# Peptides against a protein of PDB entry 7Q4I, part 182

Target 1, 281 residues: chain A of PDB entry 7Q4I
Amino acid sequence: HENSTIAERLYSEVRVLCWIMTNPSNHQKKARHVKRTWGKRCNKLIFMSSAKDDELDAVALPVGEGRNNLWGKTKEAYKYIYEHHINDADWFLKADDDTYTIVENMRYMLYPYSPETPVYFGCKFKPYVKQGYMSGGAGYVLSREAVRRFVVEALPNPKLCKSDNSGAEDVEIGKCLQNVNVLAGDSRDSNGRGRFFPFVPEHHLIPSHTDKKFWYWQYIFYKTDEGLDCCSDNAISFHYVSPNQMYVLDYLIYHLRPYGIINTPDALPNKLAVGELMPEI

## One batch from the design tools (peptide; made by RFdiffusion4, then SolubleMPNN)

Design b2_p25_2_s4 (from b2_p25_2, 12 letters changed)
Fold by OpenDDE base, seed 1:
Structure b2_p25_2_s4 (fold): chain B 281 residues (1-281), chain A 25 residues (1-25)
Amino acid sequence: as target 1 above (281 residues)
Amino acid sequence: EELKEEEEKREKRLEELNKELNSKL
C-alpha cells in the first residue's frame, strides 16, 4: 500500500491542464501512449492536432502540419485553451507527443507560486530572448495569468508577437511572453539541479556523452553538469522518449520500489504572494 | 536575418540529434 495523501492534495491545489502537440500521423503512434501513461495524471489532457480524433480527445486546430507551422499551432492551441479551458486549471503545460512528464514533481515545483503571477517554467535557454525562453521539446508550463497575457495582450499585437506562423515555436512564444512581462522562472531545485530536460535521461545522466562544442552547452541559461548530479531527484520532463520508453518510465517511477527504502517527502514551501518568485540560486 | 539563420541552424541541429537518438534506440 502506498500513501498518496500529499500527491492527492497537490492534484487538487495545483491543477494542471496538459496540452500535447501532435499531428494526425502520430495519433496512434505516439499520442495514444501519452494518454495511457503520464497524461492520465494531468487534471485535464488535450491533444492539439490538425484533425479531430474522438478516441484520443484531439482538437483540430485551424493550422497546417509540418515544422514550419509549430508556432501557428501553439498560438491556436493557447487561443483554444483560453476560450474553453482557462478556468479548468491553474497551470497550462505544453508538451510534445514524445515528451514524458512527472506531473507530481511539476505540482511540487509550482505549489508556492500563485497562478495569477505572470510566470512560466521549463528548460531555460539564453539566446534570442533577454530573460531567456523555455525549450519547446522539454515542455513548458504557463500560469493562468501568463496564458491570459499571451492570448489577450500579446497575440493581437504584431509588435509584441509574431503574426506569421514561421520561426522556432519556443523562441517566438518566449519573445511574446517577455513583451507582456511574463517572467521566465527558474525551474531548478534547491541544489541548482534542472527539472526540465530537452533530451532522454541517458543523454543527461551519462558523463561526456556530448562534445563540449555541442550546441546545448551554449544554449542553456543556467550552468548544468552531466552525470547523476545533472538532474533533480524531482525531475519533471524528458524529451525524445519513445512510446515504449513511456511505459518503462511509468513502471520505474510509479511501480518499481526498492524494498525497505522509504522516501519521506520534503515539507511544502510557504506560498508566495502574487508576483513573487523564489530567489534565484 | 541573422536570427532566422540561427533558428534554421538550430532546427537542423535538433533534426540531426533526433536522427542520432533514433539510431541509438
Scores: peptide ipSAE 0.031, ipTM 0.655, DockQ to the pose 0.074
Fold by OpenDDE base, seed 4:
Structure b2_p25_2_s4 (fold): chain B 281 residues (1-281), chain A 25 residues (1-25)
Amino acid sequence: as target 1 above (281 residues)
Amino acid sequence: EELKEEEEKREKRLEELNKELNSKL
């Protein structure tokens, strides 16, 4: 029998609303597999689409489909969350319909932080935004205060936030959040290992899988190593996860256990004050 | 203008990587 007592405690104390970026063509192909796997571990799960789907629990946002509308969809998704769900959670995760997330590891990372701290976490990239921005594919999580500032302070002001729907959604939200003093947090563990990954595990874990000229090495905000030391034992997300691989990951993480190895969870850190961040390592 | 070109390049790179990764899985 697994002792889930700490995970259950964190489920109640660190409430996460997950919203999934999807479209009508992906409801059955991708989004339903999120709902059947890791999405079940969110306190609330919403699929943000252009069409309603009652089976999926998909919301029809007033936006068009296509890559050029992703920023528009992100803005409308957070407006919808703020209007209907801002008190339903403490933290608000954006993920794609091909992102896999270990929600318990995210709750562990978020536990010390106040949801009233204007902060967000993810895989931090360095270009375009001075403090950095979080990779869209790896998923990123906003505090309740970050959502409030984004929707109430940033979105209504064209000088702070892009009014049109064009551009890279993750860059554009990163610009908006910076302009309202939402901090781009450090999601690395105490060993300096990343937790949010814009690719599948194999891409990060296998040394020399990519050339040193690969764009990722120029984009990553924090210097990272390849191989087994690339990734936290408490990793949170991976991107480009196929529907089939979601079930594989769900089995490997939650069901498969090596006999005789009992992981004792680390002690929970002390809670931080409002506005306080963990020291950068 | 330069930022827009870099965004478009980034977007293409992500699409190419997605295709490559999906072919390996």
Scores: peptide ipSAE 0.030, ipTM 0.654, DockQ to the pose 0.074
Fold by OpenDDE base, seed 3:
Structure b2_p25_2_s4 (fold): chain B 281 residues (1-281), chain A 25 residues (1-25)
Amino acid sequence: as target 1 above (281 residues)
Amino acid sequence: EELKEEEEKREKRLEELNKELNSKL
């Protein structure tokens, strides 16, 4: 028997719409497994595709399929959300169909923030965008106000937001959001540990003999350690998670328990005013 | 031996991903 009282409270107070970037070829192979695992813990789950799928709850966006059209899909996905779902949630998560997300940990991170604060969170990268941008694969979450500014202020203005559908999706949304004064938040925990991860847990937890020349170390906005200190105890996301690994993670996180170890949750922080951020660590 | 082959396959996938990310820029 689990005590979910705090998680249930946060489910009601910190409403999250999750939209999943997918394509018709991945509906059965990947997206279905998101729906059967972590996606069920979102307040609303929508799959953004080029084809409708009523079993999956997939939306057919007016975009072509292909690796060069991810930015187009992101723009149309947020337009669709703004038109149909802007009041259905407080926060709007983008994830890939191979991203795994611990939604409760995301609600905990978001709890102090107002959804009317123009902010977004994820794995912050430093290149190309002055304030940084959030890695597309790790997933990123926009406040309701951030979505409004993106769709209403940025997208209609070619000077603020790229009108074509080419380019790196995460960089392009990062530029657009910066141009409308949406803040790139700090998603690290109180110990300075990351919460959004652009790789599988294994790549972060195992001290890789990765060459110091590995691009990730040049891209990461905040200095991160390798090994067990890499990751928050309240980590939110991992990328390149296979369908089978999603079920393993779901079991390990939500079902497997070491007997006699009781985890006591930390007290909820005070809520911030509109426009206020947590101090940088 | 199997673990080393899986690690090498993962490194190759990361290199391919890096090339793909750089090509999308």
Scores: peptide ipSAE 0.023, ipTM 0.587, DockQ to the pose 0.339
Fold by OpenDDE base, seed 5:
Structure b2_p25_2_s4 (fold): chain B 281 residues (1-281), chain A 25 residues (1-25)
Amino acid sequence: as target 1 above (281 residues)
Amino acid sequence: EELKEEEEKREKRLEELNKELNSKL
């Protein structure tokens, strides 16, 4: 028998709406597997598509399909969330239909923060945006205030936010958010280990898996190591996770237990004031 | 223009990485 009392508390106190970037061709191939795995642990789960799917709970956004429309889809997704769901959650996660998320670990990270703090979290990259931006594939989470500022202040102003639907969606939202003073938070744990990952666990956990010339090492905002020290014990997300790997991860994380090992959760940190961030490590 | 070219290069790099990862998985 598992004691889920703290997880249940955080589920109620740190409400997360997860929206999944998908398309009609991926509803059955990818998105449904998110719904059957980690997506069920969100307080609200919505699939953002170009076609409605009542079985999936997919929304048809007024955008075309294709990579060149990802930014357009992100803008319309957050407009839809603001219009219909802004009070249904405290935090708003974007993930891809091949992102896996440990929602409990995200709630733990978010617990001290006020949802009225204009902040967002993810795998922070340093190029293009002065404060950094969050990797699209790793998923990124906005506070309720960040969503409000994005939709109400940034999107209507072409000087603050790109009106066209072209461009890298994660860079473009990062620019928009910076322009409305939404802070790019630090997602690292108390040991300085990352929590949001733009690749599968294997890619981060295996030392020397990539050349030092690999773009990722130039893009990461914070210094990170490879191997077992790459990743927080409370890691939140991984990208390029196949549908089959989602079920494997669900089994490994939520079902498989070493007999006789009791993991006692750390005490919850003190809550921060509105506008306050955790000290950088 | 330079930013767009860098974005296109990044997308291409991500595609290449995704292909590489998928070929090894």
Scores: peptide ipSAE 0.029, ipTM 0.645, DockQ to the pose 0.075; fails the geometry check

Design b2_p25_3_s1 (from b2_p25_3, 11 letters changed)
Fold by OpenDDE base, seed 2:
Structure b2_p25_3_s1 (fold): chain B 281 residues (1-281), chain A 25 residues (1-25)
Amino acid sequence: as target 1 above (281 residues)
Amino acid sequence: SEEEDFEEMRKQLKEYFEEEKKKKE
């Protein structure tokens, strides 16, 4: 029998709305598997698409399909969330339909923060945005105040936020958020290990899996090591996870147990004041 | 319970593989 008491507490105290970026061609291929795996652990799960799907709980946003419309879809998704769901959660996660998320680990990271703090978390990249921006593929999570500032203050002002739908989605939201003083948080654990990953676990855990010249090493905001020290024991997300791999990860994380090893959760940290961040490591 | 969750996962996997089999046929 699992002792889920602390996870249940965090489910209630750290409410997360997950919105999944998808398209009609991926509703059955990818998105439904998110719904059947990690997405069920969100407090609210919404699929943002160009077509409605009542079985999936997909929303038809007023955007076209294609790579050039991802920024448009993100803007409309957060407008929709602000209009219909801003009080349904404290934190608002964007993920792709091939992102896998350990929501309990995200709640643990977010627990000390006030949702009224203008902050967002993810895999921080250093280019293009002074404070950095969060990788789109790894998923990123906005506080309620960050969503408010994005939708109410940034989006209506072309000087603060790009009005057209072109550009890299993650970079553009990063620019907009910076312009309204939403802080790019540090998602690393107390040991300085990352929690949000823009690739599958294998690509991060296996040393020398990627060339040192790979763009990722130039983009990461915080220096990370390869191998077992790459990743927090409380890792939150991985990207490029196939539907089959989602079920495998669900089994490995939530069902597979080594007999005789009991994992005792660490004590929760103290809550921070509004506007306060954890010290950078 | 852990067992109920595991049974649900097995059900979901079975459904997935049956659907994928139909696409390959």
Scores: peptide ipSAE 0.027, ipTM 0.525, DockQ to the pose 0.020; fails the geometry check
Fold by OpenDDE base, seed 5:
Formats: C-alpha cells, structure tokens, sequence
Structure b2_p25_3_s1 (fold): chain B 281 residues (1-281), chain A 25 residues (1-25)
C-alpha cells in the first residue's frame, strides 16, 4: 500500500540512536510502550535506567533515581553511548519515556547536516544559556561530534560541566555544549514552524489553550504561533504522551490514511559542509 | 509490510490493555 523507499534510504543514511530516560518503576508502565511504538523506528534503542532489564534492553547507569538526578543520568548515559555506541549512529536522541518521536521527520531535518558538525537540535529555550538550550521534555538530538565533545572535552572539566548531579538536566547539558562550541541549531522548518514540542499536540494546536503569560512563551527562543500554524507538517516530537496516546499516535501517523490522498515527499536539500548550518529564517 | 506492522501493533495494544485490566481487577 505504501512506498517507503525514501524513508528506508534515510534510515540507512541518517542513523539515529535513541536513548530513553527512564527508571525501574517506569519500565513496564511507560518505557515498554516506547519500545513497542516509535522506538522501533530508531536504528538503535537504549533505555537508560538505574536497573538492568533484559526484556526492555535497559542499562543500569551508576546513578540514583529521582528528578534531582536527571543530570547525573544524562551524563552517564552519554558516557555509556560514547564508550559503546558512538559509531553505531550518526545522531543521538535523548527522549523521555513519555516523549513521542516521529523519527522519519527527524531524519529529514538532519539529512543535510554532517554528523561531524558540532550541533544539536530540539525545542530551543532562551534563558540561562546564551545561545539557548534544548528543552529536555521535547527531546534533543546531538550529532556524533557533539557527543564526542560533550563526553571527551566537557564532562571531564568541572569548569565546563557541572560535576555534581543536581540541576536542571536540559540547562546543564546546554551549558556544557555551549562551552565546547556545540551549536544550538534551529529545528524549525522552512516556514518557521517548530518541530520539537515540550507538550502534547493538543496544547500546541488548540488556540488559547494556555495563558499568554504561561512560562513557555517566555522561554521559547523563537517566536511561535499557536493553532494550526504552531507545528510543522514534519513535526518530530511531543511530550507528556501517555502510553495509550503512543499507540493512538502510531495508528494515526503510520496507519490511518485518507483514501485517495497521495503524499509526495519534498525533495531532499543539498548536504551541508562540516560546520555549516541551514540559513536562518 | 504495512499490514503486518498494523497487525503487530494491534497485538501489542491488546496485550497492553489486558495487562492494564488485570491491574485494575
């Protein structure tokens, strides 16, 4: 029924390792459903936990649990990736166990970029970090070079990276990455619409869902609209997605089709040189 | 195939709901 030739090509050429932030209490409740839905579309899928789970393919990182240890878990996760998997992918996605990701759309966004470019993408926030940082909940993706710089150059230096495990995970990695000249990329599409979202689709698509005084509008790095123009047609991620909603989204995105409508993919852009970014919008 | 993937998804979803049902009983 479908032609997936381009998607298959991108699967091979834009290799993505997805690591999922989880904990032992969420292995069955949440993480398993990531594995059964969008996680299967990653080239490599690893669950980063404090306990090993062979069924889930979870790694026991040497960290404690709790929100205050998320930064510690992120550091150990990327150390683990660098040690064991740095050559298994070109791009390395962090997601939560309640993040949903359309991996094909991420590959499309990443296609022009060299994995040797020190860059990372996500929902860019403006506070705390000069170049901005990527929202943890929306998920963020590092190039292979970004991972290398983070693990090899930033983490070992307390002046570049926070040595303790406390703090806001997304802010702390953002600081570290900036300190090693990893660029906070622009993940918006050619129409200026966002691709990574720190909330469920409803919270972005429905006008006036949130007060304009809501912190999100002060944090977002790029101006964004709400409603139908909020989101790219090639949106990549949403957060606070329940296990049930993951299956619903999988059905809606990959199986439900309006009869007689044929979508033709846009042509792939030219590849960028190492260190080159897409033009600003 | 898309059909095979859909059947697998249905199976996984069914298993999930059965497990959740058991937790609520």
Amino acid sequence: as target 1 above (281 residues)
Amino acid sequence: SEEEDFEEMRKQLKEYFEEEKKKKE
Scores: peptide ipSAE 0.026, ipTM 0.531, DockQ to the pose 0.021; fails the geometry check
Fold by OpenDDE base, seed 1:
Structure b2_p25_3_s1 (fold): chain B 281 residues (1-281), chain A 25 residues (1-25)
Amino acid sequence: as target 1 above (281 residues)
Amino acid sequence: SEEEDFEEMRKQLKEYFEEEKKKKE
């Protein structure tokens, strides 16, 4: 037996629209499994594609497919959200079709913030953008005000936001958001541990001596160690999660319990005023 | 309830494995 009273409260008070970046070739292979696992815990779930799929609830955006069109797809996705869904949620999460998200932990992080505060959260990277930008793969979440500023103020102005559909999606949105004074928030917990992760849990929990991750240490805005101290107890997301791993994670996080151990949640923090941020660690 | 959520998860997982099995045959 579980007590979900606080989670139910946060579901009502911290409304999250999740949009999933996908393509027609991944509707059945990947996106469907997001819908069957963590995506069901969003207040609203939308799949952004180039083709409509009524079984998936996928939207056909007027963009091409491929890595060179991801920025174009992100722009059109947020335009679509602003036009049809801006009042359906307080926070707007972008995730990939191989991102896994613990939505309750995201609501806990977001609880003190006003959705009218121009802020967004994710795995913060330091290159290319002065305040940093959020990793696309780890997923990132915009406040309602951040979405408004992005769509209404940034996108129409080629001096503020790249008009072409080419480029690194996460870098380009990061530049646009900075140019309209949307703040890149700190998503770390009170112990300085990360919550959004651009890799699978294994790659963060187990130290890897492989040169392939060397770029990550240069890109992370906040220095974190690999191993047991890498990750918050309230971690929010992981990337490169296979369909099988999504079901395993759902079981481990929501169903598997050690008998006789009762976890009492920490008290909710005080709510912040509009424009106020939590102090950085 | 926790039990209902668990049974729904098992149903979804079963459907996934059945579909993946059909793709490999």
Scores: peptide ipSAE 0.027, ipTM 0.519, DockQ to the pose 0.021
Fold by OpenDDE base, seed 3:
Structure b2_p25_3_s1 (fold): chain B 281 residues (1-281), chain A 25 residues (1-25)
Amino acid sequence: as target 1 above (281 residues)
Amino acid sequence: SEEEDFEEMRKQLKEYFEEEKKKKE
């Protein structure tokens, strides 16, 4: 009933390893539902935790529990990936256990890029890092070369990367990546619309009378006009998605179809050379 | 236009969520 030929091609050509930030208390409550929904569309799915869970395929990282250890978990997660899985994928996505990701849309965005280009993508924020950094909640994806530089060049050098486990996880990895010349890419579509979202779809789609003073509008790197340019038709991620909402999103995106509407995918763009980026709009 | 369609969709979604909130009160 469904033509998935292009999606199948991209699954093979744009291999994505997804690692999920979780903890033992969320294995059954949240992480299991990621595995049963969008996580099954990754080429490889790994849950990074402080305890092993064989049913979930969770890895016990040598980190303590608590909110103050998120940066520690991220460092150990990428060390683990580099040691065991660096050749299993081309791109390496970090997501939370309440992040929902449309992996096919991410593969479409990544298709023109070489995994040997030192680049990473996500919801780009402006503060703290000169080139910007990617919001932790929206999820962010590193090229294979970006992972190599992070683990091999940045992490061993306290001058390049924070050695302690304190600080905002997304800001700290952003600093480390900048220090090893990993580029903060532009994840917007051809219309300038965002693809990675740090909130639920409702918060982005519905104009809330959010005070113009809402921190998000000061943090976004690219100025989006209010309302119209909020969301790409090829959106990649949303954050604060409950387990029930993950199943709803899976149904709406992959199962529910309006009869008689045929989606014809756009042609794939040309592949870029190593180190080449799409022009900023 | 695509922009007009998107604005209409947002309006409809807003109305839907407001109605659903009233049902839960």
Scores: peptide ipSAE 0.006, ipTM 0.368, DockQ to the pose 0.037; fails the geometry check

Design b2_p25_3_s2 (from b2_p25_3, 15 letters changed)
Fold by OpenDDE base, seed 4:
Structure b2_p25_3_s2 (fold): chain B 281 residues (1-281), chain A 25 residues (1-25)
Amino acid sequence: as target 1 above (281 residues)
Amino acid sequence: SEEEDFKEFLEQLKKALKEEEEKKK
């Protein structure tokens, strides 16, 4: 018998709405597998698309498809959330349809923070935005206040937020959020290990000579170690996860147990005041 | 295949974890 009492408590106290970036061609290929795996652990799960799908619970946003419309889709997604779901959760996660998320680990990271604190978390990148921005592929999570500021203060002002739908969506939202004083938080654990990853575990844990690693080291905001010390034991997300890999990860994380090894969860930290952040390590 | 790559990754990860545990002893 597994003791899930703390996880159940956090499910109630740290409510997360997950919205998944997808398109009609990926509803069956990718998005449905999110719904069948880690998406079940969100308090609310919504798929943001250009076409409605009642089986998937997909919303048809008034945007076109294609890479050049991802920023437009992100803006409309958060507008939709603000209008219909702003009180349904405390935190609002964006993920791709090939992102895998350990929602319990995200709740653990978020627990000390007030949802009224203007903050967001993810894999922080350093280019283009002074305070940094969160990688789109790794997924990023906004507080309720961050969503409010984004939709109410940033989006209506072309000087604060790009009105065109072109550009890298993660960079553009990062610019908008900075302009309304939403803080780019530090998602690293107490050992300085990352929790949000823009790649699969293989790319982070095992040193490989890939061109992708070359740009990653230039983009990452915080220095990270290679190998096993790269990643938190409480990692939150991975990107480029295939549908089959999602089921494997679900099995390994939630079902497979080594006999005789019982992990006692760490004590919950003290809650922070509104506007207070954990000190950077 | 992506599945084979993932299985190979898991095997490498298990090996690395074992080596790390042995170093901490």
Scores: peptide ipSAE 0.019, ipTM 0.452, DockQ to the pose 0.035
Fold by OpenDDE base, seed 3:
Structure b2_p25_3_s2 (fold): chain B 281 residues (1-281), chain A 25 residues (1-25)
Amino acid sequence: as target 1 above (281 residues)
Amino acid sequence: SEEEDFKEFLEQLKKALKEEEEKKK
């Protein structure tokens, strides 16, 4: 028995549709394990592929497979969501089939925001896009209004959004969203710690003699610390998580409990007005 | 071995999670 009253409330008030970027070769190898672990905690879970899979609930998008088609798949995925599911959720998460997400922590971050605010969150990178863009691997979440602007205003205009399917998926959507005034939000917690991570937990939590020349340090929009101070206690996502690691993470986060330690959640913040963001820290 | 024990643990965990999902349907 566990007390999930607040989590249940947030499940109802902060509805999240999760779409998973996958391909037919990964339906059984990776995507199935997302469905069996963290994906079950989304209000709606859809796998975006090039082939239909009724067991997985996979959608066959009209795109080819391969790294050069990821941007095309993202565009078609959000078009599909807008057409069929725009009212089924308030927030729309993109994740890879090797991304692990703590959905409750994402709902906590999103709670104060209106889904009618044109905003999206993730691991913010600074290159290529003036306001920054969200790392594709860490996953990123769009408000309902952000999805509307992306699909209705950006995609139909080649001047605002790249019509070709080539390019870095995360950079291209970042450019499109900026061009329609969707704000790149700050996903850090009140202590300035990150919540979305483009690597496995081990790579963030374990201080490594990280080469100062490692590209990540040039890409991160906000300064981050290493070790335990790298990551929020309410971290949301990790990338390059193997299927086996997903089950381990599910066990550690949702099942394993230290006897005698009770975690009391912080009070929910006040809700923001439409268009309002949290103050910068 | 430690590796064998871990593999067995993972298999048991996968089974338990699957059974839990089936009960919620």
Scores: peptide ipSAE 0.020, ipTM 0.459, DockQ to the pose 0.019
Fold by OpenDDE base, seed 2:
Structure b2_p25_3_s2 (fold): chain B 281 residues (1-281), chain A 25 residues (1-25)
Amino acid sequence: as target 1 above (281 residues)
Amino acid sequence: SEEEDFKEFLEQLKKALKEEEEKKK
């Protein structure tokens, strides 16, 4: 028997709408497996596509398919969310159909923050945007106020937000959010370890003789170490996770237990005032 | 083979996870 009392409390108090970036060719291949694994732990789960799928709960956005339309899809997804679902959650996660997310760990990170604080979290990158932007692959989460500002203030103004659908999706939303004073938060834990990862667990946990020239080291906003010290004990997301790996991760995280080891959760931090952020480490 | 055993394990896991979801709804 598992004690989930704190997780249940956070499920109620930190409501998360997860929207999954997908396409019709991936509905059965990838998106379905998100729905059957980590996506079931979201308060609301929506698949954003170019075609409707009633079995998947996929929404047909008025966008074309292809890499050049990802920014367009993101804009339309958040417009759809704002119009239909802005009150269904406190936080709004974008993830890919090959992103795996430990939603309970995300709720733990978000707990002290007000959803009325204009903030968003993810794996922060430093290029192109002064305050940084969140990597698209790792997934990123907006507060309700951040969504409001993005849709109501940024999107209608071509000077604040790119009207064309071209460009790097994560960079473009990062620019738009900065322009409406949505803060790029620090998602690191109290030990300074990252929680959102743009690669598979293996690539982060296992020290590789990584070429210092690897783009990631130039992009990462905060210094990261390799090995077990790379990642928070309360890590939130990984990218490039295959459908099979999602089931493995679900088993390892939620079912497999070492006998005789009792994990007691840390006490919840104090809630922050509206507009207040946790100090950066 | 170890590969076949692993595939079988994955299929069993998928089935178990699906059944748990159906029971919670």
Scores: peptide ipSAE 0.022, ipTM 0.515, DockQ to the pose 0.019
Fold by OpenDDE base, seed 1:
Structure b2_p25_3_s2 (fold): chain B 281 residues (1-281), chain A 25 residues (1-25)
Amino acid sequence: as target 1 above (281 residues)
Amino acid sequence: SEEEDFKEFLEQLKKALKEEEEKKK
């Protein structure tokens, strides 16, 4: 019943390594549910932890646990990826163990870009970093060249990248990437709608009297609308998704179909040259 | 923290949605 030919093509041409930030206490509670749902659609899936877990395929990074060590974990995760997996994929996604990702939509967004272009994508925030930085919770994806620059050029230089493990991991990586001329891309669709979301679908899709003083409205780099106009039809990620909600989302997105409705995918855009970006809207 | 602020936002949203649903009943 389903035609997946274009998705299969993109799976081969836009290779994505997904690394999941987790901890030993969440291996069974959260991480295994990522592995059983959206994580299986990555070309490679790695769980970054402080303890090894052979059932999960978790890597024990040489870092402590806790929020104060998230930046340390991110640095060690990308060092590990660069050392062992830099040629296993074209793009490298960071996600949390409560992030849900529609990997096919991410491949569609990434298709025109060269992995040799120093660029990364996510939910762009405007504070602290001049070009912006990507929200940690929504997940963010680096090109292969971005990973190389981060690990080889930024991390070894304390002037370019914070040596301490403290700080907000998403802000700190954003600073490091800017300092090595990795561009903060625009992940919005052709209609200017966002694709990476730092919240659950319910919070984005349902209009609420959000206090305009809520930090999110001050942080978001691009103006967004509330309700259905908030989100691309090709949305990529949501955050704070419970394990049970991951299975519900998998069912709704990949299994449930209205009878007699067939979606025809849009044509793929032209590929960009190395260093070329899509025009910002 | 941003996460705590978000959790508070979620709770407020859930409350608002519940109130709206109750008004529609």
Scores: peptide ipSAE 0.007, ipTM 0.406, DockQ to the pose 0.157; fails the geometry check

